# Peptides against a protein of PDB entry 4ASU, part 335

Target 1, 270 residues: chain A of PDB entry 4ASU
Amino acid sequence: ATLKDITRRLKSIKNIQKITKSMKMVAAAKYARAERELKPARVYGVGSLALYEKADIKTPEDKKKHLIIGVSSDRGLCGAIHSSVAKQMKSEAANLAAAGKEVKIIGVGDKIRSILHRTHSDQFLVTFKEVGRRPPTFGDASVIALELLNSGYEFDEGSIIFNRFRSVISYKTEEKPIFSLDTISSAESMSIYDDIDADVLRNYQEYSLANIIYYSLKESTTSEQSARMTAMDNASKNASEMIDKLTLTFNRTRQAVITKELIEIISGAA
Target 2, 83 residues: chain B of PDB entry 4ASU
Amino acid sequence: FTFASPTQVFFNSANVRQVDVPTQTGAFGILAAHVPTLQVLRPGLVVVHAEDGTTSKYFVSSGSVTVNADSSVQLLAEEAVTL

## One batch from the design tools (peptide; made by RFdiffusion4, then SolubleMPNN)

Design b2_p30_4_s2 (from b2_p30_4, 9 letters changed)
Fold by OpenDDE base, seed 4:
Structure b2_p30_4_s2 (fold): chain B 270 residues (1-270), chain C 83 residues (1-83), chain A 30 residues (1-30)
Amino acid sequence: as target 1 above (270 residues)
Amino acid sequence: as target 2 above (83 residues)
Amino acid sequence: PAPEDVVLPGTKPLSLEEILSSQPSTIVVE
């Protein structure tokens, strides 16, 4: 590489650093909003899961259809956000298959499909795209829930896998259960609940599904933005270090060129 | 007692005396010893009676209400506003 | 003859992915 080559590389890295810094700021803003919106969403979502936790709904062993919903987004440059979800999806799918269950997969966000298409293409029911450009809304969750219910796949139970936000520097990939109407209605643990009209229970389950999906989206979004912010910060620092190193190299090379020129002048060499 | 919408929390694990909810099967009051039940909300008024005697009114659009065996209650409205 | 630039080992531009995948010297824990 010549001085010109080093200069070009320096310019390139400096430009990348500008981009990563900008992306960091954008991610930070989105993170701040996501975190604010996560607070009520978490209360809402945890509330929706309370029934399942308290009732300890069990799926009969003869029920074999399992749905895995992976929650992610379309947007990259956020560390291990997508791969973590995908990894857990793979693990869960393998475990369920080993247990003799039928597994179908729904991906929320194109990245899930992108990661799993080679190994799990036949198991995918649907992938929801255009996720991550805007904060998820309850309307979005409702659309997803409705699509799931109308997919024609009559699952018995399911798993929603998403990144739960812990802190600005930490998330955890977690799984929450989803149950079909039939599973809920047939669960012995539900017997303590007063006589519930079938239509009421159906509607209730629809809300529950939408609620859980909404919750997962909010957790995922917050985790993603936080991770992106961190990733962009790290990238900016890495770029800075590279710039420093290249600058030193540039200076050294320049000095060598000058020295060579001086020697040629002194020696009378052309 | 938890009462929330996707975007707002009104009560979080609070102790209340009574909550009146509008359900598709009819309005009913939830007290501490209410039997476990699941209901779906219809558009209407929610009235929360606090232990201190204060009463708060809300309008909800739709949602669900769960009364568990442990007397915990989750009122989850799609939309809710304070009146 | 015209002075020649000092030639260093071959370098290529780094991609964003390469920068992102590199280990930072410092990690800030907030």
Scores: peptide ipSAE 0.023, ipTM 0.805, DockQ to the pose 0.007; fails the geometry check
Fold by OpenDDE base, seed 1:
Structure b2_p30_4_s2 (fold): chain B 270 residues (1-270), chain C 83 residues (1-83), chain A 30 residues (1-30)
Amino acid sequence: as target 1 above (270 residues)
Amino acid sequence: as target 2 above (83 residues)
Amino acid sequence: PAPEDVVLPGTKPLSLEEILSSQPSTIVVE
């Protein structure tokens, strides 16, 4: 490569560095907001899961229909956020299939579909797109819950898989259970709630599903923005190192050219 | 006792004396050692009676309330405001 | 004749994806 080639590469990397720095700042702002909004959402979501944890609801072995909901977004450049969820979904699907269960998948965010389409296309019920452009709302979660309940797929048990936020540098892919109305109503541990009207229980379950989905979306969003911020920071540092190396190479090459020219002048070689 | 909306927490694992909730089947008071129950909220007034005798009032929209066997209570409203 | 610039290897412009995937320690400018 000529000095011109090196210069072109330097310019390109410098431009990329500017982009990554800008994206880092944007991600940082979104992260700060997401983290603030996650605090109440976590209390709300954990509260919704309390019944299932305390009741230890079990699905009978003869019931075979299982639903997996993967939660991520449409937006890339956030490290392993999407691949982590997809990996867990694949693992869960394989385990359930090995146990003789029928598995269907819902993807929240286009990235899940992009990763799993080739291998799991037949298992997908629906993919929700336009996720990640704006912070998720309870309304969004309600829409997802309603669509699931109206999908016609009568699952017995399910799981929602999402990235739980730990810190600015850490998230963990987790799974939470979802249960059908029939599974809840038939659970032995729910016998202490037997005086509950069937309509009340149905409505309760709908809220519970929406609550859990909302919680998962908030955890996912916070994790994603944090991961993106980190990814862009790393990219900026990498670019900086490349610039330094190329600059040194440029300087050395330039000196070599000058030296060669001087030798030619001294030697009388035209 | 936990009372929250998606965007705000009012009580987080707090000890309270009594909580009055509006449900679709009617308003009822949740006391200590209340029998386990699941209910759906209707728009209305929530009244929280603290152990020290203080009373707080809230207006809630839809949602759910859970009374567990261990006497824990989760009041989860879609929307809630302090009155 | 103007001395020909010394040709250095590996001067292909990097994409954003390449920068994101590259670990700082592995950038071998050969």
Scores: peptide ipSAE 0.028, ipTM 0.809, DockQ to the pose 0.006; fails the geometry check
Fold by OpenDDE base, seed 2:
Structure b2_p30_4_s2 (fold): chain B 270 residues (1-270), chain C 83 residues (1-83), chain A 30 residues (1-30)
Amino acid sequence: as target 1 above (270 residues)
Amino acid sequence: as target 2 above (83 residues)
Amino acid sequence: PAPEDVVLPGTKPLSLEEILSSQPSTIVVE
């Protein structure tokens, strides 16, 4: 490579480094906001899940319809955020299929569809796009919940899979249960909640679903922004190291060229 | 007793004396050892009676309330404001 | 004869994806 080639490469990498640094700062700002908004969302979402844990709702084994909701976003450059969710979705789908269950999939975020479309296209009910450009709202969660409930797929139980935020450097892919109205209403453990009006229970379930989806979106967003910030930081460091190496190479090459030119001048060997 | 909206937490696993909630089937008071129930909130006034005798008032838009057998209560409102 | 240009390996500009996928260089402190 000539000095010109090295210079061109240096310029290119420096430009990439500027982009990655900028993206890091943007991700950092979004992360800070997401983390702040996650605190109440977690209390809210965990509160909604409390019933299912305390009532120990179980789906009968003879029920075969299962729904998997994967939660991520449309945006890349955030490490293993999307692949982690997709991996767990695949694992869960395979396990359920092996158990003789029918599995349908909902993807929140285009990246889930992109990863799973080739292998699971026939199992997808719907994919929600335009996820990740703005912070998720309860309204967004409600729309997703409503679409699910109106999809016509009469699932017995389901799983929502998302990345739970742990720290700025850590997330964990987790699964939470989703139950149909019929499953909840028929659960023996729900007998202590007798005299609940069917309409009330239906409405309650709608809120519960929206709440859980909202919670998952907030966890996912916080995890994603944190992961992106880390990824961009790593990219910037890698770029910096490469710049240093190329700069050294440039300097050595330049000196060699100068030395050669001087020798040619002195020797008269043109 | 847990009382939260998607954006704000008012109570998190707190001990309270009584909570009055507006439900679609009517307003009712949640006391210690209340029977387990599930209800949906209507727009209205939530009144929290603390153990020290103080009362706090909130306006809620919609949501759900759960009373469990272990006396835990989850009041989850779509929107709530302190009054 | 014109000095032969020193050809450095890997003169192609790296994409952002390539940089993101690259492992951090271990600084071997000699």
Scores: peptide ipSAE 0.026, ipTM 0.792, DockQ to the pose 0.006; fails the geometry check
Fold by OpenDDE base, seed 3:
Structure b2_p30_4_s2 (fold): chain B 270 residues (1-270), chain C 83 residues (1-83), chain A 30 residues (1-30)
Amino acid sequence: as target 1 above (270 residues)
Amino acid sequence: as target 2 above (83 residues)
Amino acid sequence: PAPEDVVLPGTKPLSLEEILSSQPSTIVVE
């Protein structure tokens, strides 16, 4: 490599380091906001899931249609955020298929589709894109919920897979259940809930779905921003190390060039 | 008793005496040992009666309310404001 | 010439497109 090549590379890496530092700061700001907004969202979402836990709703074994919703975003450079969700989706899909169930997939965020396109393209119902550029709102969740309910796919049971935020340095991929109206209405455990009008139950489920989606989006966003912050910090450190190495190489190469030129002058070698 | 919106928590696993909720089928009071039920909220007034006798009023736009067999209640409003 | 994506150890290549995409985001269903 010529001195010119090394210099160009150094400049490039220095520029990248500036970008990664900037991205770290942006991620930090977004993380702080996301974490604040996650607190009420978690109470809200967990509250919505309480029914399913308390009623112990089970899907009959003869029911075969399963929906997997993977929640992530369109944005990269956030460590294993997308791959962790995709891995869990793959595992779940494989297990369900082995059990003889029909599996359809919905991706929230383009990255899910990108990862699973080659192996699971035929199982995708829809992918929601342009996710992650702005903080998710309940309106966003409602749109997603409505689209799912209107998709025409009559699932019996589903799962939503997302990264739950634990701390600035930790997240965990988790799964929460989604049930169809028919599954809920037919569940024996629901018999204790008396005098539920069919219209009420339908509306209730619409809210429930939106609530769970909203919750998952908030958890995912917080996890993602935290992970991105860490990733950008690591990238900045890596860039620094590369700069140091290249600088040493540059200095060595410069000395070698000078030495060579001196030898050529002394030797008369043209 | 849990009462929350997507953006705000009003009560989190709190003990209350009574909660009055506006539902599509009519307003009803949730007391101790209320029968399990699921309802959808209509726009209206929520009144929370604390054990100490104090009352708090809220306006909700829509949402759901769940009364479970264990007497736990989840009131989840899309939008809610303190009055 | 768009700066070449540099692969940093342990990181995915930085896409300039990802950095420059500041457009308002709406949910698009495809």
Scores: peptide ipSAE 0.009, ipTM 0.801, DockQ to the pose 0.081

Design b2_p30_4_s3 (from b2_p30_4, 11 letters changed)
Fold by OpenDDE base, seed 2:
Structure b2_p30_4_s3 (fold): chain B 270 residues (1-270), chain C 83 residues (1-83), chain A 30 residues (1-30)
Amino acid sequence: as target 1 above (270 residues)
Amino acid sequence: as target 2 above (83 residues)
Amino acid sequence: PAPEDVVLPGTRPLSLEEILSSQPTTITVV
């Protein structure tokens, strides 16, 4: 490699390091906000799931329609955030298919579609794009919930798959159940909830779905920003090590060139 | 008793004496050992009566309220403000 | 004889993805 080549490579890596450092700072700022907003969202979302846990709602085995909602974003450079969700979606879809269930998929974020479209294109109902540019709002969750409910797919039960935030260095891909109105209304355990109007239950279910989606979006966003921050930090460190190695190579090469030139001058060998 | 909006938590697994909620079917008071029910909130006043006799008032927009068999209550409002 | 240009392996600019995925490659100066 000529000194010129090494210099060009050094410049390129230094520029990339600047980009990764900048992206780290941006991700850190977004993470700090997401974490603050996750605290109430978690209470809210977990509160919505409480009914399903307490009522122990079970879908009859003869019911065959299952919906999988994968939650991620449109943005890359965040480690295994998208692949983790997609992996669990694939596993769940395969298990359900093996059990004789019909599976449909909703992707929240374009990355899910990008990963799964080749193998699961026929199972996709809809993909929501423009996820991750701004913090998710309850309005966004409501739009997703409404689109799902209006999709015409009469699922019996479903799964929402997302990355739950644990810490700045850790997330876990988790699954939460979603149930259709019919499944909830027919559940034996719901008999204790007397005098529930069908319209009330329908509205309740709409809120529940929106609540769970909102919760999943907040968990996913926090996990993503944290993972991106870590990924960019690692990239910056890797770039630094490469710069150091190339700098040493540059210095050695430069000395060799100088030495050769001096020898040529001294020896008179043009 | 849990009372939250997407952006704010007012009560998290707290013990309260009574909660008055505005529902689409009418306003009702949730007492200790209230029968299990599911309701949808209408815009209106939520009144929380603490065990110490303190009363707190909130305005809520829409949402849901769940009373479970174990006497746990989840009041989940789309929007809520302290009054 | 012109000093043989030490060809550093991989003289192409590394992409951001390559930097993110690459373990520090030992540059052997031959």
Scores: peptide ipSAE 0.025, ipTM 0.791, DockQ to the pose 0.006; fails the geometry check
Fold by OpenDDE base, seed 4:
Structure b2_p30_4_s3 (fold): chain B 270 residues (1-270), chain C 83 residues (1-83), chain A 30 residues (1-30)
Amino acid sequence: as target 1 above (270 residues)
Amino acid sequence: as target 2 above (83 residues)
Amino acid sequence: PAPEDVVLPGTRPLSLEEILSSQPTTITVV
């Protein structure tokens, strides 16, 4: 590579560094917002999950239909965010299949479909796209919940898989249960709850599903933005190191060219 | 007692004396040791009676209320405002 | 003859992906 080639590469990496720095700042701003919005969402979501934890709802062994909802987004450049969810989805799907369960998959975010398309295409019911451009709202969660309930897949139980935010540098891929109306209504542990009207229970379940989805979206978004911020920071540092190395190479090459020219002048071989 | 909307928390695992909730089946008061129940909210007034005797009023839209066997209560409204 | 520029190997522009992959992103999965 000539001095021109090195210069071109330097320019390219410098431009990339500018992009990664900019993306870091954008991710940081989105992260800060997501974290603020996650605080009430956690209380809300944990509150919604409290029934399932306290009632210890169990699906009968004869029930075979299981739904996996993977929560992610459409946007890349966020480290292992998407792959972590996909990995757990694959593991869960395999375990359920080994247990003789029928498994269907819903992907929230196009990245889930992109990762799982080759191996699990036949198991996908629906993929929700245009996820991650804007912060998720409860309205978005409600739409997802409604589409799920209207999918025609009569699951007995389900798993929602998402990245739970721990800190700016950490997340954990977690699974939370989803139960069908029939599973809830038939659960022996629910007998302690006073005579619940079927319509009430249906509506309650719809809210519960929307609540859990909303919670998962907020956790996922916060985790994603944090991970992206970290990834872009690392990329910016890597670019900086490359720039330094190339700059040294440029200087050495320039000196070598000058030296060669001088030698040619001195030797009269020019 | 937990009372929250998707965007705001009003009570988080708080001890309260009584909570009056508007449900589709009718308004009822949740007291200590209330029987476990699941209800859905209708638009209306929520009144929280704190142990110190203070009363707080809220307007809620739709949502759910859960009373568990352990006397924990989750009031989850889609929208809620302090009145 | 114009002095020939010293040719160094591997001077192609790097993609964003290559820069991102050069060092592993440290994210702690708790």
Scores: peptide ipSAE 0.023, ipTM 0.801, DockQ to the pose 0.007; fails the geometry check
Fold by OpenDDE base, seed 3:
Structure b2_p30_4_s3 (fold): chain B 270 residues (1-270), chain C 83 residues (1-83), chain A 30 residues (1-30)
Amino acid sequence: as target 1 above (270 residues)
Amino acid sequence: as target 2 above (83 residues)
Amino acid sequence: PAPEDVVLPGTRPLSLEEILSSQPTTITVV
């Protein structure tokens, strides 16, 4: 590499380091907001899931249609956030297929589609894009829920896969169940819930789906911003190390060039 | 008793005496040992009666209420405000 | 000339395109 090449590379990496530092600060600000907004969202979402836990809703074995919703975003540079969700989705899809189930996939965020496109493209129903630029709202979750319910895919049960926030340094990929209206209405365990009008149950299920989606989005966002902050910090450190190495190389190369020029002058070698 | 919106928690696993909720089928009071039920909220007044006799009022826009067999209650409103 | 993408140790390449990409605020279904 010429001195010019090294200089160009140094300039490039220094610029990248500035960008990564900036992105770290942005991620930190978004993380702080996301964490605050996650507190009520978690209570809300966990409250919505309480029915499924208490009623122990089970899907009959003869039911074959399964929906997997993977929750992430469109935005990269956040460590293993997307790959963790995708890995869990792949595992779940494989297990369900082995059990003779029909599996369809919904991706929340374009990154899921990007990762799974080659291997699972035929299983995708829809991908929601433009996710992750702004904090998710309940309105966003409602739109996703409505689109899902109107998709025409009559799933029996499903799973929503997302990264649950644990701490600034930790997240865990989790799975929560979703059930169709028919599955809930036919569940024997639901018999204890008396005098439920069919219209009421339908509306209830619509809210439940939106609630769970909203919760998953809030968990995912908090996890993502934290992971991005860490990733950008690591990238900044790595860039610093590269700059140091290249600087040493530059200095060494410069000395070598000078030495070579001197030798050429002394030797008369053109 | 849990009462929350997507953005605010009003009660989290609290013990209360009674909760009055506005539902599509009508307003009803949730007391101890109420039968399990699922309902959808209509816009209206939620009244929480604490064990100490304190009454709190809230306006809710929509949402759901779940009464479980274990007497736990989840009141989940899309929007809720303290009155 | 757009800055060249840089591969950092332990990270995927940083792309200027990813940084400059502006996403709409709306949800698009595809």
Scores: peptide ipSAE 0.009, ipTM 0.790, DockQ to the pose 0.080; fails the geometry check
Fold by OpenDDE base, seed 1:
Structure b2_p30_4_s3 (fold): chain B 270 residues (1-270), chain C 83 residues (1-83), chain A 30 residues (1-30)
Amino acid sequence: as target 1 above (270 residues)
Amino acid sequence: as target 2 above (83 residues)
Amino acid sequence: PAPEDVVLPGTRPLSLEEILSSQPTTITVV
């Protein structure tokens, strides 16, 4: 490539650096909001899981229908956020299949579908799109919960897989259980909760599902924005280093051309 | 005792004397060592009685309340406001 | 004739994907 080619490359990288810097700032703002909104959501979500943790609800071995809900978004450029969830989903699906269970999948966010469609298309019940443009609301979670319950797939047990926020530089892919009404009602450990009306239990379970989904969405969103901010920062730094290297190369090449020209002049080789 | 909405936390693992909750089957008071139960909230008044004798009032829209065997309580409202 | 610029390998514009890569890009001057 000529000096012109180097200049073109420099211009391209500088433009990319401007984009990544801008995206970093946007992600930072969204992260700050998401982190604030995660605090109450975490208390709320952990509270909703308390029953299942304390009751140690187990699904009978003869029950074979399992649901996996993967939580991410539609938006890329956030490092391994989507691939980590998808990897865990694949692992869980494989383990359950090996145990002789039937597995169905729900994807929250189009990226899950994009990753898993080729290998798991037959297992997908539904994919929720338009995730990640706006902060998730409890209404969104309720819609997802309702769609799940009305899907006609009578699962016995399930798992929700999402990225839990740890810090600005760390998230962890986690799994939380979801149970069907029948599984909850038949659990031996639930016997201590006497005289619960069937309608009450049904409504309770619906709230519980919505609560857990909402919690997972908030954890996922915070993790995603943090990861995007980090990714864009890294990209900006990488671009800066490339610019510096290319600039040095340009200067060296320019000097070489000048030197060659001077030698030609001195030698009389016009 | 934990009392939260999706957007706000009112109590987080706090010790309280009594919590009065509005449920679909009626209003009842949750005391220390209350029997385990699950209930669904109806729109109404929640009253929290602290150990020091202070009383706080809240309005809730819907949600759930869980009383566990270990006497832990989770009050999870879809919407809640301090009165 | 103006001396021809030294041809450098790998001077194509980079994509956003390449910039996002954590792998260092080596620029070799020949």
Scores: peptide ipSAE 0.021, ipTM 0.787, DockQ to the pose 0.006; fails the geometry check

